# Peptides against a protein of PDB entry 8YVU: the designs that were tried, part 201

Target 1, 39 residues: chain A of PDB entry 8YVU
Amino acid sequence: PQLCYILDAILFLYGIVLTLLYCRLKIQVRKAAITSYEK
Target 2, 160 residues: chain B of PDB entry 8YVU
Amino acid sequence: TWLTVLKKEQEFLGVTQILTAMICLCFGTVVCSVLDISHIEGDIFSSFKAGYPFWGAIFFSISGMLSIISERRNATYLVRGSLGANTASSIAGGTGITILIINLKKSLAYIHIHSCQKFFETKCFMASFSTEIVVMMLFLTILGLGSAVSLTICGAGEEL

## One batch from the design tools (peptide; made by RFdiffusion4, then SolubleMPNN)

Design b2_p28_8_s2 (from b2_p28_8, 21 letters changed)
Fold by OpenDDE base, seed 4:
Structure b2_p28_8_s2 (fold): chain B 39 residues (1-39), chain C 160 residues (1-160), chain D 39 residues (1-39), chain A 28 residues (1-28)
Amino acid sequence: as target 1 above (39 residues)
Amino acid sequence: as target 2 above (160 residues)
Amino acid sequence: as target 1 above (39 residues)
Amino acid sequence: LLDELQDLAVLLLLLIFDRFFLLFLEQL
């Protein structure tokens, strides 16, 4: 049972990190699209 | 402006509302299939006994669908219909949140009274499970309410 | 304990989906960067 | 625009899931 809770915590942390990375990547795509449009 | 952002996200908010509704329905059906709520003593599943996952999900689904249709057809009558449905969904969501909070309080009180240090006791397990599901449903309801309110504000801004 | 395992399964599935989406977005960023470099 | 909406959708779903999971963890 303790292992399950630890796994939940790890998966949760992974989800948060992936969300942040996805947001960062999305911002990069948007910046790249804007830069491509201004050229 | 905030209204312009909401207008751009209207379809997305509608899809989110439909998805939230579908998840609520799925959870409701799963809980009803796994647990005979009628045989469970106490108010631990009061939100399920009230049928909230079903009627709430229906309201959110209708509101989301109307919002998407309104955005796609760009017709004034659909905007009004969507606004009405979103308002109704917001009221339903608020009521659902209230019911879920009451259920959560009862579940927590039950856990406190029984001093559920032993998680493996059947009653404590059921109370904990109920609490977890109620928290899940509460979250989904808050999201549905947020989407419905956002769509309502967007629709009201289009009528002005 | 059973709920914990169900949660783990959901979180795991979510993590997989996010990873796939992240990979897709990363590929898009790379393609955008290449296209910007060729111009 | 559709891709941006889809990405926004996924992001919102992620934020939703994160909040949900946090609330779930707080109840544990």
Scores: peptide ipSAE 0.497, ipTM 0.805, DockQ to the pose 0.084; fails the geometry check
Fold by OpenDDE base, seed 3:
Structure b2_p28_8_s2 (fold): chain B 39 residues (1-39), chain C 160 residues (1-160), chain D 39 residues (1-39), chain A 28 residues (1-28)
Amino acid sequence: as target 1 above (39 residues)
Amino acid sequence: as target 2 above (160 residues)
Amino acid sequence: as target 1 above (39 residues)
Amino acid sequence: LLDELQDLAVLLLLLIFDRFFLLFLEQL
């Protein structure tokens, strides 16, 4: 049972990190698209 | 301004509100299907006995739908209707939070009274399960309220 | 104990979905970067 | 815009899960 809760914490942390990375990546795509339109 | 940002996100907030309402309804339905709340002694499921997951979900769903329709049609009468519905949903959400907090207190009190050292005892398990479900419902209700309030502020900003 | 395992399953599924979305976005960023370099 | 909405939805879901997990830890 304790191992289950530890796994939950790890999976949750992983989800947060992935969400942050995804948001950063999306911002980069937007910046690249804007820069390509200004050229 | 923050109002301009909220206006742009109005459709998203409406969709989020509907989704939150649907999740609440699903949880309510699941709990009602698995547990005969009428035969459960005590007030462990007082929020469910009050029908909160159902009527609250309906109010949030209507509010979200009206908000989306109002945004899409840009009609003054729909804006007013959405504002009214969002206000009503905000009140319903506040009432729901109150009911859920009361339910949580009762569930916690039950756990303390029965000295639930044996998690596997049926009564202690039911109290713990109730607490978990009520907590989930509380968070969903807070999110729904946040969306409804945000939509209300957007609607009020459009009327000014 | 059963609830913990259910939560693990949900979090695991969520992590998989996020990973797939991240991969798709990463590919999109790479394509955008290549297109900007060819101009 | 739709992709942004999806990202925001995912973020909200993560926040919900965080709160749920914290409450679960408090019950232990």
Scores: peptide ipSAE 0.490, ipTM 0.800, DockQ to the pose 0.116; fails the geometry check
Fold by OpenDDE base, seed 1:
Structure b2_p28_8_s2 (fold): chain B 39 residues (1-39), chain C 160 residues (1-160), chain D 39 residues (1-39), chain A 28 residues (1-28)
Amino acid sequence: as target 1 above (39 residues)
Amino acid sequence: as target 2 above (160 residues)
Amino acid sequence: as target 1 above (39 residues)
Amino acid sequence: LLDELQDLAVLLLLLIFDRFFLLFLEQL
């Protein structure tokens, strides 16, 4: 059970990092779409 | 050709190999810092006692670094050096997989002998933890070996 | 202990879904960049 | 090209971790 909680902490951290990267990529897609529309 | 695809992915494979090596080193360091393996009875940590997380990670790191440098400089002598390093890393990875499989078998046997119905027993917890860490190291080693073999094939294809 | 294993399963599923979404978003960014270059 | 390679590296890492986690869950 203690190992399970450690794994949960690692997976949680991984999920946070992925979410941040996803948000960054989503912002880039939006910026690219806006730039393509202004041209 | 499949060789052309591998050539395009060579830098990526090298980076993956370095990262795999770093993760193996981190796990080795964490396990050595948290657990006194010398006081644990049995061969549950035989892979750690053999120093595999350390020497294996060093081999993978060197192989990955040489592969990245070879690709960046595009020099024939570096290609040969990278091929040699990747071959050595592949051999080290194969040896590591063998050690980890043996460790895993011993860990599983230990769990079966003690009939670990009470997970809260320190011995059962340590055996379970060792099994989990060994499985992790096995996967990292397989990935490192896969990258090293791919880089070796790519380098061999450039020499032909 | 059972709750920990359930949490691991949920976090794992979330990680897979995020990875798939990240891949899709990256492909969209590449397509948008190509379309902007052809204009 | 370097940024694309970095993104590809991150993606492959994520895929590796996902596979590893799946295998860990199978052992549990």
Scores: peptide ipSAE 0.489, ipTM 0.799, DockQ to the pose 0.081; fails the geometry check
Fold by OpenDDE base, seed 5:
Structure b2_p28_8_s2 (fold): chain B 39 residues (1-39), chain C 160 residues (1-160), chain D 39 residues (1-39), chain A 28 residues (1-28)
Amino acid sequence: as target 1 above (39 residues)
Amino acid sequence: as target 2 above (160 residues)
Amino acid sequence: as target 1 above (39 residues)
Amino acid sequence: LLDELQDLAVLLLLLIFDRFFLLFLEQL
């Protein structure tokens, strides 16, 4: 049972990190799309 | 304005509401298939005995579907219908949260009374399982309520 | 304890889906960058 | 627009799961 709780904490942290990275990447895609439309 | 942001997210909120409803229905079905709630002593599964996972999921699904249809067709009658359904779903969600909180309190009280330090006792295991499922259902209900309220605000903003 | 394992499975599945979406988005950013370089 | 909506959908799902997981951890 203790190992399960540790795994949950690791998976949660991974989910948060992935969310932040995804948001950052999404902002980059939007900036690239805007720059391509202005050319 | 905040209303213009919500209007753009209305379809998304509807999809989220449908998804939340489906998850609630799945959990309800799984719990009913694995556990014979009728044979469980006590009020540990009072929310399940009340059928909340089923009727709540139905209300949220209907509200979400109506919201998506209303946004896609942009018809005045559908907007009003969606607003009504979202309002009903918000009320249902609030009622569901209340039932789940009551169930959670009963489950926690049961665990405390039976001094469930020995997790291997069948009654303590069932009470713990109920508590975990009720917490999950509470989260799903809060999400469903949030989506329904957001959709209601969007619909009300279109009527003003 | 069994619910903890179910949660682990859900979080694991979620992490996989997010990783796939992140990879897809990263490929889109790279394609957009290549298209902007060829212009 | 559809891709933006889908991405917003995924982001909201992520935020939901994060909150759900946090609250689950608090119950542990």
Scores: peptide ipSAE 0.491, ipTM 0.796, DockQ to the pose 0.091; fails the geometry check

Design b2_p28_8_s3 (from b2_p28_8, 19 letters changed)
Fold by OpenDDE base, seed 4:
Structure b2_p28_8_s3 (fold): chain B 39 residues (1-39), chain C 160 residues (1-160), chain D 39 residues (1-39), chain A 28 residues (1-28)
Amino acid sequence: as target 1 above (39 residues)
Amino acid sequence: as target 2 above (160 residues)
Amino acid sequence: as target 1 above (39 residues)
Amino acid sequence: ELDKLQELAIEFLLKVFDLFFELFKEKL
């Protein structure tokens, strides 16, 4: 049971980090698409 | 520059791979220190008996280190070395996943057969503990494999 | 304790999905960068 | 030897963590 909680914490942290990275990447893709549309 | 972003991502993936490897080693060593796997009857710890936490972690660590070194040192030979190490780590990870899945199935089967309603029974506790560790190792191995594959793709892209 | 394992499974699945999405998004960004360089 | 290896592993882990945090800060 304690190991499960540790795993949850690690997975949760990983999920948050990936979500932030994904959001940043998505914003970059959107910015690139907008820039390509303005050209 | 895009290259700088890619390098930072490669370093991140390498660090993730090393971290995964180290965690796997830590779990392997902890299990070996706390539990006398040799005296445990059954195949509940088959992955540990196979030494996967050790050799798998070594491969992932080497791959991650080479990836970081390759990123830090803009040398073509290091890129090739990193690609080779990542490929080897990917193979090792795949093998490890297979072993862990087999171990997990055995552990789960043991839990089901013995109707481990009483968590306090030593056998049930050991099987449950094994299952938990194997699941964690499986997750870590999948993460490591993902990082190794990602690094391999990045390295292959740099060679093209 | 059972809830913890369920959470682990959900978080793991989420992590895998996010990793795949991140990879796809990264590939898209790379393709966009290559296309912008060829223009 | 095992203790030294463990210390080296811990030091390596700490370096990796520091690198991770630095990379994370740069990406933030």
Scores: peptide ipSAE 0.420, ipTM 0.809, DockQ to the pose 0.031; fails the geometry check
Fold by OpenDDE base, seed 3:
Parts: C-alpha cells; structure tokens; sequence
Structure b2_p28_8_s3 (fold): chain B 39 residues (1-39), chain C 160 residues (1-160), chain D 39 residues (1-39), chain A 28 residues (1-28)
C-alpha cells in the first residue's frame, strides 16, 4: 500500500512535468510559426 | 495545420478538465451516498460539508465546456467567455486546494490524536478513508487547475 | 488501498497519452525547424 | 428518490465515459 502512494506521487509529478514541457514546446512552435510568417 | 493542432490541444485540455470535474463529482457523490456526512462528528469531511466536490466540479465542467465550444465556434466573444470561465475555474481550483489541504491537516491531526494503531476501529477507518479521498480529490483538483491555467494561457495568447 | 491502484491506473494512462502527444508535438517542431532551415 | 438520482448519476457518468472513450479513439 505504501508503494502505491509513492507511485501516485511519481506519476503525478511526471504528469505535471510533462504538462509544463508540453506548454513550453507549444510556445516554441508558436514562436517558430510567427517567425516563418514574417519571413 | 499548427492552428488545427493547437485547437485539438485546447479541446483535449477542455475534455481533461471535464473528465476531472466528473471524477470529482463522482467521488463526492459516492462519499455522500456511502457516508452520512451530516451525522459524522468532527471536521474530517469539512471539504464535503463545504460542498466542494459539487461546486468545484460544476466550475470545472462549465470551464471545460466553454473552452471546447469556444474552440469549435472560433468566435471572439466565446474566446473571451472561455477565458473568463477558465479564470473562474482556476480561482475555484485554488480555493478547493486550500480547503482540501485544511481538511487533510484535520484528518491527519485526528489520526494522530487517536493514536490509530488499530485500523479496524470505526473512527480510525473513517479518518483514513477521508484522508485517502481528500488526497485523491486534491490530485484531481490540481489536475483541473493545471488544465484551466493552461487553457487560460492559451486563450490569452490568442487574444494578443 | 484499492483506490490507490485505481488512481495509479488513471495517472499512468494520462502519462502515456501526454507522452504520445508530446512526442507528436516534438516531431512537428523538428519538421518545422527543418523546413525553415531549407528556405 | 435518492437511489434513482444515484442511478441517473451513474448513467450520466457512463455516458460521459463513453464520450471520452470515443474522443480518445478519434484522437488516436
């Protein structure tokens, strides 16, 4: 049972990190698209 | 193509928010159906007594639905409405997290005071169950808040 | 304890979906960067 | 009445889950 809670914490942290990375990547894609349009 | 991908991502975030809201509502309903919270002495279920699973789920659901509708119709007024709803949902999520943390502290304090060595005692079982449910609700609320904030940032970025 | 395992399953599924989406987005960013370098 | 409401809630939940599964299938 304690291992389950530890796994939940790890998975939760992973989910947060992935969400942040995804947002960052999305912003980068948007910036790249804007720069390609100005060109 | 990238705009279409972004739209699909917003829809996914909205769907995730709705799902989180529904899960929260389900947990609230299950707890209310299994436990007569009104008759439980103490503040172990303070978050439930405050109706957080209900109003929080409603806010997240409305925010998610508005986000999806805004994305689909691509209307400026809907984008603003979605942004407003996402902001409101973010505030609601933050408030919910606060309430859940307070509830968690009370539950943990209760477990500590009663020296719950015997897990089979009704009071200790209820406190443990409350703690588990509150933790789950906390995780769901954080996920919902994350989705709402993400949608808010995306919406704000579209208005600039 | 059983609820913990259910939560683990949900979080795991969410993590997989996010990972797939992140990979897709990363591939798109790479393709966009390559096309911008060839112009 | 409470049991009926609970049943309705469960049915609604099942519909939402089905909708989510369909949406996930479309996105996959």
Amino acid sequence: as target 1 above (39 residues)
Amino acid sequence: as target 2 above (160 residues)
Amino acid sequence: as target 1 above (39 residues)
Amino acid sequence: ELDKLQELAIEFLLKVFDLFFELFKEKL
Scores: peptide ipSAE 0.419, ipTM 0.807, DockQ to the pose 0.032
Fold by OpenDDE base, seed 5:
Structure b2_p28_8_s3 (fold): chain B 39 residues (1-39), chain C 160 residues (1-160), chain D 39 residues (1-39), chain A 28 residues (1-28)
Amino acid sequence: as target 1 above (39 residues)
Amino acid sequence: as target 2 above (160 residues)
Amino acid sequence: as target 1 above (39 residues)
Amino acid sequence: ELDKLQELAIEFLLKVFDLFFELFKEKL
């Protein structure tokens, strides 16, 4: 049971990091699309 | 630049692989030190008997290290080596998942047959403990596989 | 304790999905960068 | 020998952890 909670914490942290990276990448894609539209 | 971000992500994935490998090794060593698997009746620890925590962890560790080194040195030969190592680690991870699933099924069957209502019985405690460890190892293996596959795709995309 | 295992499964699935989405987005960004360079 | 190996493993883990933290700081 204690190990389950540790795993949850690790997975949760991993999920947060991936979400932040995904958001950052998505913003970059949007900026690239806007720049491509202005050219 | 996009390339710089991608490099940072590859390093992160490599570190994640190494960490996963180290955790798997730690679990393997702890189980081997605390429990004499050879004296345990049944196939509850079949994955441990097969040495999966050890060889799997080694493969993931090597793959992660190669990925990090490849990204840092930006050498073409290292990129190919990392791709090969990640592919091998992905195969190893898939095999490990299969072994762990089989072990989990056997452990669950053992618990069901012995009607382990009393968790304080040594046999039931060991079976429960084994099940928990196997589940954790399964999750770690899948995480490792995910990272290895991600690195493989990234490496393949660079060669392409 | 049962809730912990369920949470692990959900977080695990989320991690896999995010990884796949991230890979797809990364490929899209690369394609966009190549297209911008040709332009 | 086992203790030395364990110590080496801990040092390696600490290095990985430091690398992870540096990468995390660069991404923030």
Scores: peptide ipSAE 0.415, ipTM 0.810, DockQ to the pose 0.032
Fold by OpenDDE base, seed 1:
Structure b2_p28_8_s3 (fold): chain B 39 residues (1-39), chain C 160 residues (1-160), chain D 39 residues (1-39), chain A 28 residues (1-28)
Amino acid sequence: as target 1 above (39 residues)
Amino acid sequence: as target 2 above (160 residues)
Amino acid sequence: as target 1 above (39 residues)
Amino acid sequence: ELDKLQELAIEFLLKVFDLFFELFKEKL
């Protein structure tokens, strides 16, 4: 039972980190698309 | 292609918000149907008494639906509406987190006062069950907030 | 305890889906970078 | 006092919701 709560915390943290990384990657892709359209 | 990926991401985030909202509503309805919260002594279910699962779920559902509709119609006014709804959902999520933390503290204090060594005692079982539900609701609320903030940032980036 | 396992399952599924989406996005970024380098 | 704060927070949320609903009606 205690291990389940620890796993929840780890998975939650992982989800947040992945969401942030995904947003960063998305912003980078958008910037790359804008720079390719201006050239 | 990039816009389609971004749209899929927004749709995914919107679906995640709706799913989170639906889960919150389901938990709220299940708790209200199984437990007579009004007759339970103490503030163990203070978040439920405040109606958080209902109004929080409504805010997240509206935000998610607006995000999906905005993505499908690709209209600037819908994007602004989605941004507004996501901002409102973010504020609601923050408020909900605060309420849930307070409820969690009360539940933990209740468990400590009653020295719940025997999980089979009805009061200790209810306090433990409440704590578990509050923790789940807290995680779902944080996930919903993260999704709403992400959609807000994405929407703001499309307006700039 | 049972609710904790259900939450773990949901979070795990969410993490897998996000990871797959992140991988797909990363592959697309790499393909875009390769095509921009060949031009 | 905590109950009053909670009630005030709910009232504030309701006002924000009404404002958003009005803004949504103007755009529709």
Scores: peptide ipSAE 0.378, ipTM 0.804, DockQ to the pose 0.016

Design b2_p28_8_s4 (from b2_p28_8, 18 letters changed)
Fold by OpenDDE base, seed 4:
Structure b2_p28_8_s4 (fold): chain B 39 residues (1-39), chain C 160 residues (1-160), chain D 39 residues (1-39), chain A 28 residues (1-28)
Amino acid sequence: as target 1 above (39 residues)
Amino acid sequence: as target 2 above (160 residues)
Amino acid sequence: as target 1 above (39 residues)
Amino acid sequence: ELDELQELAILFLLSVIDLFFLLFLLKS
C-alpha cells in the first residue's frame, strides 16, 4: 500500500513535468509557425 | 539555441534512464535482501530469480551514461556507442517487460487462488507485496524503455 | 488500496499519452526548424 | 487508514487537475 502511494507520487510528478515540457514545445511550435508565416 | 534544447532533452532522457535503472536496482537489492525468494512458494518473484533487476539496471545505466557522455562530448564514436547501448537497453527492457508480465500473472493467480481477503495472512501479504513490487518494476521498465527508444531515435537522427 | 492501483493505471496511461504527444510535437518542431533553415 | 485515504484523495484530485490542465492545453 505505501509503495502504491510512492508510485502515484512519482507518476504524478512525471505527468506534471511532461505537461510542462509539452506546453513549452507547443509554444515553440506556435512561434515557429508564426515566424514561417511572416516570411 | 535549438541544439541546446535538444541536448538538454537528451540529457534529461539519459538521467531519467539512469534513475529508472537505479530504482530498479534498489528494488531488486531490497527484495533479495529482505525476502528469501528461494523459500517462497508459487514463483511469485520469478523476475527476481531471473535476475532482471540486476542486468536490466546495468543495461539501462550504461545506456543512460553513454547517452549523457555522448551529448556532452559531441563525439561521433560516442554517439554510435550511445545508439548501440540504447538499442541494447531497449531489447533488455522488452525482455524485462515480458518477464515482469509473467511474474505479475503468477502473482495475481496466486492471490486469486488463495482468495486473499485477509491482507495480513503471510502468504497473501507476500503475494500482494510481490504484485506491488512487480507492478512498480514494470512501470519503471516501460519508462526506461521509452527513454531508451527516444534516445535511440535522437541518436539515429544525429547520424543521418 | 484498490483506489491506489486504479490511480496508478490512470496516471500510467496519462504518462504514455503525454509521451506520445510530446514525441509528435518534437517531430513537428524538428520539421519546422528544417523548413526554416532551407528557406 | 483514514489518513492514507485522504492522501490518496488528494493525489487523485491533483491528477484530475493535471488532466484538466492538459485538456485545456489541447484545446488552446
Scores: peptide ipSAE 0.405, ipTM 0.793, DockQ to the pose 0.047
Fold by OpenDDE base, seed 5:
Structure b2_p28_8_s4 (fold): chain B 39 residues (1-39), chain C 160 residues (1-160), chain D 39 residues (1-39), chain A 28 residues (1-28)
Amino acid sequence: as target 1 above (39 residues)
Amino acid sequence: as target 2 above (160 residues)
Amino acid sequence: as target 1 above (39 residues)
Amino acid sequence: ELDELQELAILFLLSVIDLFFLLFLLKS
């Protein structure tokens, strides 16, 4: 049971980091699309 | 450009495979160091008795390393070697999953037979611990197999 | 303990899906950057 | 940075393998 909680903490942290990276990348794609449309 | 993207994906998959292998080896060595598996009653640690954490991790590590080296040097013989190693690692991963599933069934059966209501009983604690470790190893093995299969597909695509 | 294992499975699946989406998005950003460079 | 991480991973793997062999020798 303690190992399960440790794994949950690691997976949760990994999920948060990936979500932040995904959001940053999505913003970059949107900015690139807007710049391509204005050209 | 597509080739550069595929190369970065291969490197990432190779690193993931090596990391998975290292974690598996760590769990194997910790379990072998803390527990005398030979004196434990039953087949709760059958995967460890079979040496799966060791040979499986070696196969995954070799496949990951060969994939990274093949990507960096871009030599034809290394690409073929990586494809062969990834195929072998995929087979090893499949065998490992089978062994872990069998071990999980035995561990669950042991818990049911001994009616483990009290967690602090030594036998029940060992059975629960083995079940948790086997589940973690199963997830790691699935990840390793996924990476090895992905690398195999990428390598096969480069030979076409 | 059962809830912990269910949470682990959900977080693990979420991590895999996010990784795939991140890879797809990264490929899209690279394609957009190449298209912008060729123009 | 990735090369250093890879080197560290290889060294760690070798250390674990050595530990495993040592444990195997002690059993024997």
Scores: peptide ipSAE 0.446, ipTM 0.773, DockQ to the pose 0.052
Fold by OpenDDE base, seed 3:
Structure b2_p28_8_s4 (fold): chain B 39 residues (1-39), chain C 160 residues (1-160), chain D 39 residues (1-39), chain A 28 residues (1-28)
Amino acid sequence: as target 1 above (39 residues)
Amino acid sequence: as target 2 above (160 residues)
Amino acid sequence: as target 1 above (39 residues)
Amino acid sequence: ELDELQELAILFLLSVIDLFFLLFLLKS
């Protein structure tokens, strides 16, 4: 049971980091698309 | 097009938010149905007593739905509505996290005070169960908050 | 303990889905960058 | 598929709301 909670914490942290990275990447895609549309 | 991809991503985030809300609501209803929280000593279920699973789920559901609708119709008024709903959901999520952390601390303190080595003791079992549910709800709330914040940032970017 | 394992499964699945989405988005950023460079 | 999931989510939400109302009425 303790290992399960530790795993939950690790997976949770991983999820947060991935979400932040995904958001960052999404913003980059959006900026690139806007730049491409203006050209 | 890139716009179509972004729309799909926002829609996915909205669906995730709605799903998170539904799961939280399900847990709340199950706990309220199975356990008589009023007869449980202590504040182990303080988050449930506060009704967070219900109102939090409503906020997240509305935010998710508005985000999906805004993405589909691409109307300025819907974007503003989605932004407002996502902001409200983000605030609700933050409040929920705070409540859940407090509940978690109380539950852990209860377990430590009673030296719950025997899982079959009713009080220890309830405290352990509460801790597990609160942790699950905490994770779901953080996921919902992440989605709401992401949608808020996206909506704010569209208004600028 | 069983609930913890269920949570682990959900978080794991979420992590996989996010990873796939991140990879997809990364590919899109690369394609957008290439298209912008050719213009 | 996403639309169906959304509809299911709405239906589920409505069902839970109804359950809460029923519980409230039962307690009252």
Scores: peptide ipSAE 0.456, ipTM 0.805, DockQ to the pose 0.047; fails the geometry check
Fold by OpenDDE base, seed 1:
Structure b2_p28_8_s4 (fold): chain B 39 residues (1-39), chain C 160 residues (1-160), chain D 39 residues (1-39), chain A 28 residues (1-28)
Amino acid sequence: as target 1 above (39 residues)
Amino acid sequence: as target 2 above (160 residues)
Amino acid sequence: as target 1 above (39 residues)
Amino acid sequence: ELDELQELAILFLLSVIDLFFLLFLLKS
């Protein structure tokens, strides 16, 4: 059971990090799309 | 197009928020149905007594639904409404996290006081179960907050 | 302990889905960059 | 599929709200 809780914490942290990275990537894609539209 | 991809992402975030809300509501309803919280001694289920699983899930569900509707109709007024709802959901999520942390502290203190050497004792089992449920709700609340904040940032970006 | 395993499964599934979405988004960014370079 | 999931989510939410309301009435 202790290992399970540790795994939960790791997976939770991973999920947060991935969400942040995904948001950053999405913002970059939006900026690229806007720049392409202005050309 | 890039816009289509972004729309799908916002819709996905909205779905994630709704799913989180549904899971939270499921836990709330299961606990309320199986356990008589009013007869349980102590503040182990303080978050449930406060009704957080219910109102928090409602806020997240409304926020997620508004986000999805806003994305589908692509109307400026809906985007603003979704932004407001997501902001409200973010505040609710923060409050929920605080409540859950307090509940977790109380639950841990209860476990420590009763020196739960025998897991099969009813009091120790209930305290352990409460701790597990509170931790799960805490994770779900953080996920919901993350989705709401993400949607808020996306909505704010569209307004600029 | 059973609830912990259920949470692990949910978090694991979420992580997989996010990873797939991230990969898809990264591929799209790369395709957009290539298209911009060819113009 | 996403639309069906959304509909299911709404229905589930409504069901839970009804359940909560029923529990409140029973407590009163």
Scores: peptide ipSAE 0.459, ipTM 0.802, DockQ to the pose 0.049; fails the geometry check

